# Designs tried in a protein design run: peptides against a protein of PDB entry 5D63. Part 134

Target 1, 292 residues: chain A of PDB entry 5D63
Amino acid sequence: SLRRGIYHIENAGVPSAIDLKDGSSSDGTPIVGWQFTPDTINWHQLWLAEPIPNVADTFTLCNLFSGTYMDLYNGSSEAGTAVNGWQGTAFTTNPHQLWTIKKSSDGTSYKIQNYGSKTFVDLVNGDSSDGAKIAGWTGTWDEGNPHQKWYFNRMSVSSAEAQAAIARNPHIHGTYRGYILDGEYLVLPNATFTQIWKDSGLPGSKWREQIYDCDDFAIAMKAAVGKWGADSWKANGFAIFCGVMLGVNKAGDAAHAYNFTLTKDHADIVFFEPQNGGYLNDIGYDSYMAFY

## One batch from the design tools (peptide; made by RFdiffusion4, then SolubleMPNN)

Design b2_p20_6_s4 (from b2_p20_6, 12 letters changed)
Fold by OpenDDE base, seed 2:
Structure b2_p20_6_s4 (fold): chain B 292 residues (1-292), chain A 20 residues (1-20)
Amino acid sequence: as target 1 above (292 residues)
Amino acid sequence: MEAELQRKEARFNAFIASQL
């Protein structure tokens, strides 16, 4: 079954993603097919899938940027019915905004069925052009039509998944204690993470003994990421991944504070030095404490 | 800047000593 999380949803037939036009929060904003750039944020194309309790394989889909929800216009079962952004709530009972999402017959892609109408989200005519219509359309779960098949590329991790990634890392001290601050985390591409670092002013910050040293840099980076998240996205119920670690060297005679994020495949962590913006697989310290 | 980064930071050493 599909896990709760933030997804980039790509058509199985053509290189087009489900896009909320202009990221607008207005009711009735068209959801369209649009090109995307791999390994980037794709701002208007991220969707938070929230599973509905006690309703198998059924979700709301909240656009991360606008905070509005995928909505089948009037819940109509007619082929060609518009799919739009519309105000809503994560656990709505409105069948216009409830989507059953299960594997297609190919076992890799998903189909997205409206709970009420039983029609499927369809990239009309498989049109790969920017702004191509996405609509409700008749279909079956077993049908092989790529217009109705979608890859769900997960862009977030749960706190448990982050915890597991940390636990696999060899640079964790035997005294390690981790503290989880949120439940679901958008994982940023390194380029975006670096840009936040640059924009924070940290590259120009002066190291000063005790008064502004490693811990201040690491906390400032986390604060910058947090503020970036709050200012960038209208959806709620997730955070932006940026961890803080405290570590000790092998000799036990030096300590350091630094950041970390997740690798592209979300399976491992990579260390980030906020004093120079470097990414390292080995920062020279073993972590005895983290919060993220 | 790089020189300061390489400096040993003893800020948490007392805590480490208590944990080891």
Scores: peptide ipSAE 0.022, ipTM 0.642, DockQ to the pose 0.064
Fold by OpenDDE base, seed 4:
Structure b2_p20_6_s4 (fold): chain B 292 residues (1-292), chain A 20 residues (1-20)
Amino acid sequence: as target 1 above (292 residues)
Amino acid sequence: MEAELQRKEARFNAFIASQL
């Protein structure tokens, strides 16, 4: 079963992703096929899948950028019905915005069926062109038509997954206490994380004893990521992953404050030094406290 | 920078020692 999370949704047949045109929040904005760049954010192509309680395998799909929802126009079962962005809520009862998402016959891709119409999200003609039509179309769960098969590449982690990644890391002190601030986190590629760091002004910030030192840098980075998230995305119900840690060295005679994020596969954490923008697998400290 | 980090790190020593 598909987990709650943020997904990049890619066609199984051609290198095209489900894209909200121009990231527009206007009702009726076309959802289209569009090219994407691997290991990047792909701004208009991220979707928060929110599972509907007590309705098996059924979700709303909120575009992260626009905050609008995938919507089958008029809920029509007619083949070729437009799929658009439309205002909504995560737990709507509107069947135009409810999508049953289950594995296809190939066991790796998913099909996206409208709950009401029972038609499937279809990349019309498998067109790989930017702006290609995505529509509701007749189909079955067992058909092998790649026009209706989608890979759901998870771009987020739950707080539990983040907690597990931290717990697996060898640089955690025996006295460690972690504090979880949110439930689901978009995990940024390092390039984006670094860009936020640059834009924060931290690279030009001067270290000053106690008045602006390691903890200030680490908190400033956390704040910068939070602000970036708020300024960049209109969807709610998720955060941007950026942790703060306090750590002690092996000798027990030095302590440091630093940041951390998750690796690409979301299985591990990587440490980030906000004073120089460096990523490290070992920052030289064992964390006794984190919040994220 | 390393020297600056050392100055910062020293601030927590007493607290950290109490946690160990």
Scores: peptide ipSAE 0.022, ipTM 0.637, DockQ to the pose 0.068; fails the geometry check
Fold by OpenDDE base, seed 1:
Structure b2_p20_6_s4 (fold): chain B 292 residues (1-292), chain A 20 residues (1-20)
Amino acid sequence: as target 1 above (292 residues)
Amino acid sequence: MEAELQRKEARFNAFIASQL
C-alpha cells in the first residue's frame, strides 16, 4: 500500500507532473500537466496523500501549496471530466475527492482511480505541454496506457524513517536520546535549506560567548525553517525537516550545538553548521541529544 | 530495528544532566 506522505507525481509516459495551476486555492482551479525541475521543490506539484481509515488503498490528495484537494468535477464518470483543486478535508466522505491508488501492472507506477466514478486520472493524449488537461477517463487496473500511469516520488519522511536515518549514522554517542516533534517531514533540497539560512539573518549574526553561541544559532535555524514552512504552505499535517543536535567531541571535553537534515535519498543525515552555512558528513562531534 | 530505535530514544542522557 502507498504510505502516507508528500509526493511529487510524475507521468510514466512524458516528463510532466500533476500541477495545480498557479497554486490557486480557488475552487475549480484546474489540475494540469506541467514540466518540473529535478532536485527542486516544484511548489505547485506536491501532494499530501492521506489514507482513509478502513477503506483499502484510498486517499485524499491535498495540494501542499494551496491546501485544496484533488477533486473530480461532479464525480462524473464521463471520459474527459475535469480534475480540479477544491476545498475539502483530509478524511472527507465526498467521493469526488477520494482516490484509490494502487500499483499498475508494471509494478513500479501507480494508477489513481476515483473512488466513486471508477475512472482514472489521465493525462489527456499524453500531452507534455505546460497546462495539458488532466481528466477522469475510463480504464482498467491492468491496462498499460501510460496516460494513466504515475510515478509517486516521495518527498517526505515519517518520524520513524528519520529516526532510522539517525540510528545508522556513525556520529551518534552511546548516550544518545532523540525527541520526535512531528509525524511527517518534508525534506528540502540543500539549496532551499541554504536559502532559508541566508534569509534568517544568521550569516550576519555575531557569535558571542554564551549569550549568542552555538545553541542559539542552531535553534534560530530551526525556528527559521519552521517559520518558512508556515509561510510557504497552506496544507497541514506535516512539518519541514530541520533537526537540532547536541554533541560531544571524542575527547569528551567540548560540546557543540548544530543542525542536521536528510540526504536526497532520505537514508542518511548530513550535518549543517548554522554559524557558517556548511554541510558536513562529520562535524567533529558525536550527538548525545537531538530533537526534530 | 524498531526495538533498537526505541531504546535509543528512551535512553537517559548523562551529558544533559552533567551540563557538558
Scores: peptide ipSAE 0.018, ipTM 0.528, DockQ to the pose 0.049
Fold by OpenDDE base, seed 5:
Structure b2_p20_6_s4 (fold): chain B 292 residues (1-292), chain A 20 residues (1-20)
Amino acid sequence: as target 1 above (292 residues)
Amino acid sequence: MEAELQRKEARFNAFIASQL
């Protein structure tokens, strides 16, 4: 079963992703195929999949950027029916916005079936061009047609997954206490994380004894990421991953406050020093407290 | 860790206190 999360949804046949055109929040905005760049945000191509309680394998798909939902126009079962962004809610009962998402016959990709019409999200003609039509189309779950097969690349982690990544890191103190602030986190590529750091003004901030030292830098970075998230995305129900840690050194005679994020594969954490913008696998401290 | 980065004794003290 597909987990709740933020996904980049890529066609199984061609290098095209499901894109909300111009990221527009207007009702009826076309959803189209569009090229994407690996290891970037792909702003208009991120979708929050929210599972519908008590309805097996069924989700709403909220565009992260626009805050609107994937919508089959009039819920029509006609092949070629437009798939658009439309206002909605995460737990809507509107079948135009309910999508049954299950594994395809290849066991890796998914098919996206409209709950009401039973038609499938289709990259029409497998067109790899930017702006290619995505529509509802007739199909079956067992067909091998790549026009209707999609890879769901997870761009977020649950709090539990983040907790697990922290737990297996070797730089965690035996007295560690973690405090989870949110349920689902968009994980940023380092380039974006660094850009937020740069834009925050922290690179030019002066360290001052106690009044603006390590904890202030670390909290300022987290605040900057939070503000970036709020300013960048219209969807709700997720946060941007940026942790704060307090750690003690191996000698047990000094402590530090720093940040951390997740690695690309979401399996591990990497430490971030907000005083210089460096990423480190070992920051020289063992964390006894984190919040994220 | 770079020598120019400052370590915090006060935070360490809080850590130690939490272990009492």
Scores: peptide ipSAE 0.021, ipTM 0.637, DockQ to the pose 0.072

Design b2_p20_7_s1 (from b2_p20_7, 10 letters changed)
Fold by OpenDDE base, seed 2:
Structure b2_p20_7_s1 (fold): chain B 292 residues (1-292), chain A 20 residues (1-20)
Amino acid sequence: as target 1 above (292 residues)
Amino acid sequence: SPLVQALREERANKLAELLA
């Protein structure tokens, strides 16, 4: 079954993603097919899938940027019914905003069925152009029509997944204690993470003994990421991944505070030095404490 | 570099505080 998380949803037939036009929060904003750039944020094309308790394989889909929800207009079962952004809540009972999401017959892609109408999210005519219509359309779970098949590229991790990535890293001290601050985390590309670092002013900050040293840099970076998240997204129920670690060196005669994020595949962590903006697989310390 | 030196100095000064 599909896990709770943030997804980039890509058509199985053409290089087009499900896009909320202009990222607008207005009711009735068209959801359309649009081109995307791999390994970037794709601002209007991220969707938080929230599973509905006690309703198998059924979700709401919240656009991260607008905070509005995928909505089948009037819940109509007619082929060609518009799919739009509309105000809602994560655990709504409105069948216009409830989507059953299961694997297609190919075992890799998903189909997205409206809970009420039983029609499927369809990239009309498989049109790859920007602004192409996405609509509810008749279909079945077992047919192979790529207009109704979608890849769900996971862009977030749960706190448990983040914890697992940390646990398998070789640079963790035997006394390690981790503290989880949130439940679901959007994982940023390094380029975005670096840009936040640059915009924070940290590259121009002067190291000063005790008064502004490693812990200040590391905490300032986390604060900058937190603010960036709050200023960038209207959806709730997720955080932006940026960790703080305290570590001790192998000799046991030096300690350091630094940041970390997740690798592209979300399987591992990579260390980030906020004093110079560097990414390292080995920062020279074993972590005995983290919060993220 | 100045940064490398700062890192070394910081590492030496933080051990007791961070391990407490």
Scores: peptide ipSAE 0.030, ipTM 0.664, DockQ to the pose 0.113; fails the geometry check
Fold by OpenDDE base, seed 1:
Structure b2_p20_7_s1 (fold): chain B 292 residues (1-292), chain A 20 residues (1-20)
Amino acid sequence: as target 1 above (292 residues)
Amino acid sequence: SPLVQALREERANKLAELLA
């Protein structure tokens, strides 16, 4: 079963992703196939899948950038019906915006069926060109048609997954206490994380005893990421992953405040030093406290 | 570097505050 989360949704047949054209929030904005760059943010191509309570395998799909929802125009069952962005809510009862998402016959990709019309999200003719039409189209769950098969690449982690990643790290102190601030986190590529750091002004900030030292740098980085999230995305119901840690060294005679994020596979954490923008597997401290 | 020195100083000076 597909978990709640943020996904990059890629066609199984051609290198094309589900894209909200221009990231526009206007009702009726076309959803189209578009090229993508792996391991990048792909701004208009991220979708928050929110599971509908008590409706098996059924979700709304909110575009992160626009805050609008995937919508089958008029809920029509006609092949070629437009799939658009449209205003909505995460737990809507509007069947135009409800999508049953289950594994395809190949066991790795998914099919996306409109709850009402029972038609499937289709990359029309498997067209790999930018702006290619995505439409509702007749089909069956068992068909192997790659036009209707989609890989759901998860771009986020739950708080539980983040907690697990922290717990398996060897640089956690025995007295560790973690405080979870949100439920679902978009995990940024390091390049994006670094760019936020650069744009924050922290690279030019001067370390000053007590008045602006390690804790100030670490908190400023988290604040910068939070602001970036708020300024970049119109969707709600998720956060941007950026943690703050307090750690003590092995000798127990020194402490430090620093940041951390998740590795690409989301299985581990990597430490980030906001004073120099460095990523480290070992920052020289064992964390006794984190909030994220 | 100044940064390395600053980090070392933080290690000593903020232990009590960070552990509180």
Scores: peptide ipSAE 0.034, ipTM 0.668, DockQ to the pose 0.114; fails the geometry check
Fold by OpenDDE base, seed 5:
Order: C-alpha cells, then sequence, then structure tokens
Structure b2_p20_7_s1 (fold): chain B 292 residues (1-292), chain A 20 residues (1-20)
C-alpha cells in the first residue's frame, strides 16, 4: 500500500510529471503534464498523499505548493474529464477528490483511480509536451497503458524513517536521545538546503564566544529552514527536514552543535556545519542529542 | 550541565581553528 507522504508523480511512459499549472490555488486550475528536473524541488509537482481512514488504498492528493487538491471535474466518468486543482480538505468525503492508488500490473508504477467515477488519471495520448492534458479516462487496473501508469517517487520521510536513518549512522553516541518534532518531512536537495543557508545570512555571521557560537548557528539554520517552509508551501501536515544535533568528540573533551539532513536515498544522514555550509559524513563528533 | 559547558568551551576553540 502507498504510504502517506509527499510524492513527485512521473508518467511511466514519458518524462513528464503531474503538474499543477502555475501552482495556482484557484479552483479549476488545470493539472497538466510537465517536464521536470531531477534532484530539484519541482515546485508545482509535489503532492501530499493523505490516506483516508477506513477506505482501503484511497487518498487525497494535496498540491504542496498551492494547498489545493486533485479534483475530477464534477466527478464525471466521461473520458477526457478535466482533472484540476480545487479547494478541499485532507479527509474530505467528496468523491471528486478521493483517489484509489494501487500498483499497476508491472508492480512498480501505480494507477490513480477516482473513487467515485472509477476512471483513471490519464496523460492524454502520452503527450510529453509541457501543458499536456491530464484527464479522467476509462481503464482497468490490469491494463498496461503507460498513459495511466505513474511512478510515485517519495520526496519525504516519516519521523520513523528519519529515526532509523539516524540510528544506522556510526557517529551516534551510546547515550543518544532523539526528539521528534513532526510526523512527515520533505527532504531537500543539498542545493536547496545550501541556498536557504545562504539566504539566512549565516555565511556572513560572526562567531562570538558564547553569545553567538555553534548552538546559535545550528538553531538559526533550523529556524531558517522552518521559515522557508512556511513561506514556500501552502499545504499543511508536513515539515521540512533539518535537524539539530549536539555531539561529543571521541576524546570526550569537546562538544559541538551542528545540523544534519538526509541523503538523497533517505537511508542515511549527512552532517551540515552551519558555520561554513559544509556537508560531512564525519563531523568529528558523536551525537548524544538531536531534535528534528 | 557544567560538563557540557566545559565541552562546549573546548569546542569553541576548535571551531575557530576549523574556520581559520
Amino acid sequence: as target 1 above (292 residues)
Amino acid sequence: SPLVQALREERANKLAELLA
């Protein structure tokens, strides 16, 4: 079953992703096929899938940028019915915004079926051009038509997954205590993480004994990421991943505060030094405390 | 704790070296 999370949804046949046109929050904004750039944010192409309690394999899909939901126009079962962004709520009962998402016959891609109409999200004619129509279309679960097959590339991690990634890292102290602040985290590419760091003013910040030292830098970075998240996305129910750690060196005679994020595959953490913007696999400290 | 404070102070000096 598809897990709750933020997904980049790519067509199985052509290099096109499900895109909310211009990221507009207006009701009726077209959802279209659009090109994407790997390892980037792809702003209008991120969707929060929220599972509906007690309804198997059924979700709402909230556009992360606009805060609106994938909506089959009038819930019509007619082939070619527009799929649009529309205002809604995560746990709506509106069948126009309820999507059954299950694996296709190939076992890798998914199909997206409207709960009410039983039609499928279709990249019409497999058109790879920017702005190509996405519509509800007749189909079956076992059909191999790539127009209706979608890869769900997970762009977020649960708190449990983050916890597991931390636990696997060799630079965790035996006395480690982690504190989870949120449930689901968008994981940023390093380039975006670095840009937030740059925009925060931290590159020009002066280290000052006690009054603005390692803990201040680390907390300032986390605050900057949090603010970036709030300013960038209209959807709720997720956070932006940026951790703070306190660590002790091998000799046990020095401590440090620093940040960390997740690697591209979400399986490991990488340390980030907010005083110089460096990414390190080994920052020279073993963490005894983190919050994220 | 005093221990943590002491550790941080030691690190503060090392950070200066790292950033130098």
Scores: peptide ipSAE 0.027, ipTM 0.645, DockQ to the pose 0.104; fails the geometry check
Fold by OpenDDE base, seed 4:
Structure b2_p20_7_s1 (fold): chain B 292 residues (1-292), chain A 20 residues (1-20)
Amino acid sequence: as target 1 above (292 residues)
Amino acid sequence: SPLVQALREERANKLAELLA
């Protein structure tokens, strides 16, 4: 079953993703096929899938950018019915915004069925052009039509997954205590993470003994990421991944504060030095405390 | 910490290079 998370949803037939046009929060904003760039944020193309309790394989899909939800217009079962962004809530009972998402017959892609109409999200004619129509369309779960098959590329991690990634890292002290602050985290590409760092002013910040040293840099970075998240996305129910660690060196006579993020595959952490913007697999310290 | 000290020194060196 599909896990709660943030997904980039790509057509199985052509290099097109499900895109909320212009990221607009207006009711009735078209959801369309649009090109995407791998390993980037793809701003209007991220969807938070929230599973509906006690309804198998059924979700709402919230656009991260707009905070609106995927909505089948009037819940119509007619082929060609528009799929739009519309205001809603994560646990709505509105069948126009409830989507049953299960694996297709190929075992890799998913199909997205409207809960009420039983029609499927369809990239009409498999059109790969920007702005191509996405609509509800008749179909079956076992049909192999790529117009209705979608890859769900997960762009987020749960707190448990983050915890597991940390636990696998060799640079964790035996006294380590981790504090989880959120439940689901959008994992940023390093380029974006670095850009936030640059925009924070930290590259120009002067290290000063005690008054503005490693802990200040690390906390400032986390604050910058938090603000970036709040300013960038209208959806709720997720955070941006950026951790803070305190570590001690092998000799036990020096400590450091630093950041960390997750690798592209979400399996490991990588350390980030906010004093210079460097990514390191080994920062020279073993973490005895983290919060993220 | 040694790392912090090294970073500070690196920054100082870079600044010195820019001013030289």
Scores: peptide ipSAE 0.014, ipTM 0.584, DockQ to the pose 0.030; fails the geometry check

Design b2_p20_7_s2 (from b2_p20_7, 9 letters changed)
Fold by OpenDDE base, seed 1:
Structure b2_p20_7_s2 (fold): chain B 292 residues (1-292), chain A 20 residues (1-20)
Amino acid sequence: as target 1 above (292 residues)
Amino acid sequence: SPEVQALRELRAQKLAELKA
């Protein structure tokens, strides 16, 4: 089954993603097909899938940018019914905003069925143009119509997945203790992570003995990422991944504080030095503590 | 890089503090 997480949802037939037009929070904002750029944020095209307890394979889909939810207009079963952004809550009982999401017949893509109407999210006519209509449309789970098949590219990790990535890294001290601060994390492209670092003022910050040294840099970076998250997204229920580590060198005579993020495949961590903005597979320290 | 190594070495004095 589909896991809770943040997804970029891409049509299986054409290079188009599910896009909330202009990222608007207004009720009735059209959800449309739109082009996307791989390995970027794609601001209006990220959706938090929240599983509904005790309702198999059923989710709400919250647009990260607007904080509004995918909504089938009036819950109508008529083919061509508009799919829009609309105010809601993660665990709503409104069937207009409940979506059953299961694998399609090809075993890779998903279909998105409205819980109430039993119609499917459809890229009308498979139109690849920007602003193409996305609507509820009649269909079945087993048919191969690519207009109703969607790839769910996971853009986030759970705390458990992050923990696993850390655990497999060779630069973890035997005394390591990790402290998890959130449940689900949007993983940023390095370019975005670096831009946040640049915008924070850290590149111009002066290292000063104890009063503004490694721990201050590392915490400042995490704070900057946190603020960026709060300022950028209206949805709740997730965080932006940025970890802080304390490490000791092999000789045991030096310690360091630094940041880390996840690799593109989310399977490993990469270290980030907030004093110079560098990404490293080996920062020269083994972590004995992290929080993220 | 030498610069990165230098930055790391500046942290030696904080070993006990960071472990506390």
Scores: peptide ipSAE 0.016, ipTM 0.551, DockQ to the pose 0.103; fails the geometry check
Fold by OpenDDE base, seed 2:
Structure b2_p20_7_s2 (fold): chain B 292 residues (1-292), chain A 20 residues (1-20)
Amino acid sequence: as target 1 above (292 residues)
Amino acid sequence: SPEVQALRELRAQKLAELKA
């Protein structure tokens, strides 16, 4: 079954993603096919899938940027019915905004069925052009039509997944204690993470003994990421991943505070030095405490 | 080392206060 998370949803037939046009929060904003750039944020193309309790394989899909929800217009079962962004809530009972999402017959892609109408989200005619119509269309779960098959590229991690990634890292001290602050985290590309660092002013900040040293840099970076998240996205129910660690060196005679994020595949962590903006697989310290 | 332990405690206190 599909897990709760933030997804980039890509058509199985053509290089097109499900896009909320202009990222607009207005009711009735078209959801369309649009080109995307791999390993980037793709601002208008991120969707938070929230599973509905006690309704198997059924979700709401909230656009991360606009905070509005995928909505089948009037819940109509007619082929060609518009799919739009519309105001809503994560656990709505409105069948226009409830989507059953299950694996297609190929076992890799998903189909997205409206709960009420039983029609499927369809990239009309498999059109790869920007702004191509996405609509409800008749279909079955077993059909192989790529117009109705979608890859769900997960762009977030749960707190449990983040915890597991940390646990796999060899640079964790035996006394390690981690503190989880949120439940779901959007994982940023390093380029975006670095840009936030640059914009924070940290590259020009002066190290000063105790008054503004390693822990201040690390906390300032986390604060900058938090603010960036709040200022960038209208959806709720997720955070931006940016961890803080305290570590001790192998000799046991030095301690350091630093940041960390997740690798592209979300399986491992990578350390980030907020004093110079460097990414390292080994920062020279073993972590005894983290919060993220 | 005692110095490292002192640093840990100081940082832990600062962070705990921030989180509280």
Scores: peptide ipSAE 0.008, ipTM 0.539, DockQ to the pose 0.100
Fold by OpenDDE base, seed 4:
Structure b2_p20_7_s2 (fold): chain B 292 residues (1-292), chain A 20 residues (1-20)
Amino acid sequence: as target 1 above (292 residues)
Amino acid sequence: SPEVQALRELRAQKLAELKA
């Protein structure tokens, strides 16, 4: 089953992703095929899949940027029915916004079926052009038509996954205590993470003994990421991954506060030094506390 | 608190090493 999370949804046939046009929050905004850039944020192309309790394999799909939901216009079963962004809620009963998402016959891609109409999200004619029509279209689960097959690339991690990544890291102290603050985290590309760091003013901040030292830098970075998240996305129910750690050196005579994020594959953490913007696999400390 | 102060002092020592 598809897990709750944020996904970049790519067509199985052509290099096109499901895009909310201009990221607009207006009801009826077209959802279209659009090109994407790997390892970037792809702003208008991120979707939070929220599973509906007690309805097997059924989700709402909230556009992260607009906060609106994927909506089959009037719930029509007619082939070619528009798929748009529309206001909604994560646990709506509106069948226009309920999508059954299951693996296709190829075992890798998914098909997206409207719960009510039983039609499928279709990249019409497999058109790879920007702005190509995405519509509800007749189909079956076992068909191999790539116009209706989609790869769900996970762009977020659960708190459990983050916890597991931390646990695998060799630079964790025996006294480690982690504090999980949220349930689902958008994992940023390093370039985006760095840009937030730059925009925060931290690169120009002066280190001062005790009054503005390592913990201040680390917390300021987390605050900057938090604000960036709030200012950038209209959807709710997720956070932006940015951790704070306190660590002690091997000798036990020095401590440090720093940040960390997840690697691209979400399997590991990488340390981030907010005093210089560096990414490190070994920051020289073993973490005894983290919150993220 | 003494614990907070101790931690801060420890941090200061490490930062001195990073700047060195």
Scores: peptide ipSAE 0.017, ipTM 0.569, DockQ to the pose 0.131; fails the geometry check
Fold by OpenDDE base, seed 3:
Structure b2_p20_7_s2 (fold): chain B 292 residues (1-292), chain A 20 residues (1-20)
Amino acid sequence: as target 1 above (292 residues)
Amino acid sequence: SPEVQALRELRAQKLAELKA
């Protein structure tokens, strides 16, 4: 089954993603097909899938940017019914905003069925143009029509997945203690992570003994990422991944504070030095404490 | 605990950091 998480939803037939037009929070904002750029945030094209308790394979889809929800207009079962952004809640009972999401017949893509109407989210005519209509359309689960098949590219990790990634890293001290602060984390591309670092003022910050040293840099970076998240997204129920670590060197006679994020495949962590903005697979320390 | 104290002492023994 599809796990709770943030997804970039891409058509199986053409290079088009499900896009909330202009990221608008207005009720009735069209959801359309739009081109996307790999390895970028794709701001208006991220969706938080929240599973509905006790309803198999059924979710709400919250646009991360607007904080509004995917909504089948009037819940109509007519082919061509508009799919729009609309105000809602994660655990709504409104069938216009409930979507059953299961694997298609090809075993890799998903189909998105409206819970009430039983119609499917359809990229009309498989149109790859920006602004192409996405609508509810008649269909069946076993049809191979690529207009109704979608790849769910997961852009987030659970706290458990993050914990597992840390546990696999060879640069963890035997005394390691981790503290999990949130449940689901959007994982940023390095370019975005770096831009937040630049905008934080840290590149121009002066290292000063004790008063503003490694721990201050590391915590300032985490604070900057947190603020960026709050200012950038209207959806709730997730955080932006940015960890803080305290580490000891191999000789056991020096300590450092630094940041870390996840690799693109979410399987490993990469260390980030907030004093110079560098990414490293080995920062020269083994972590004995982390919070993220 | 002795472990906590050891960690505190270790943490205090910071090397000169990367940023000069």
Scores: peptide ipSAE 0.016, ipTM 0.542, DockQ to the pose 0.139

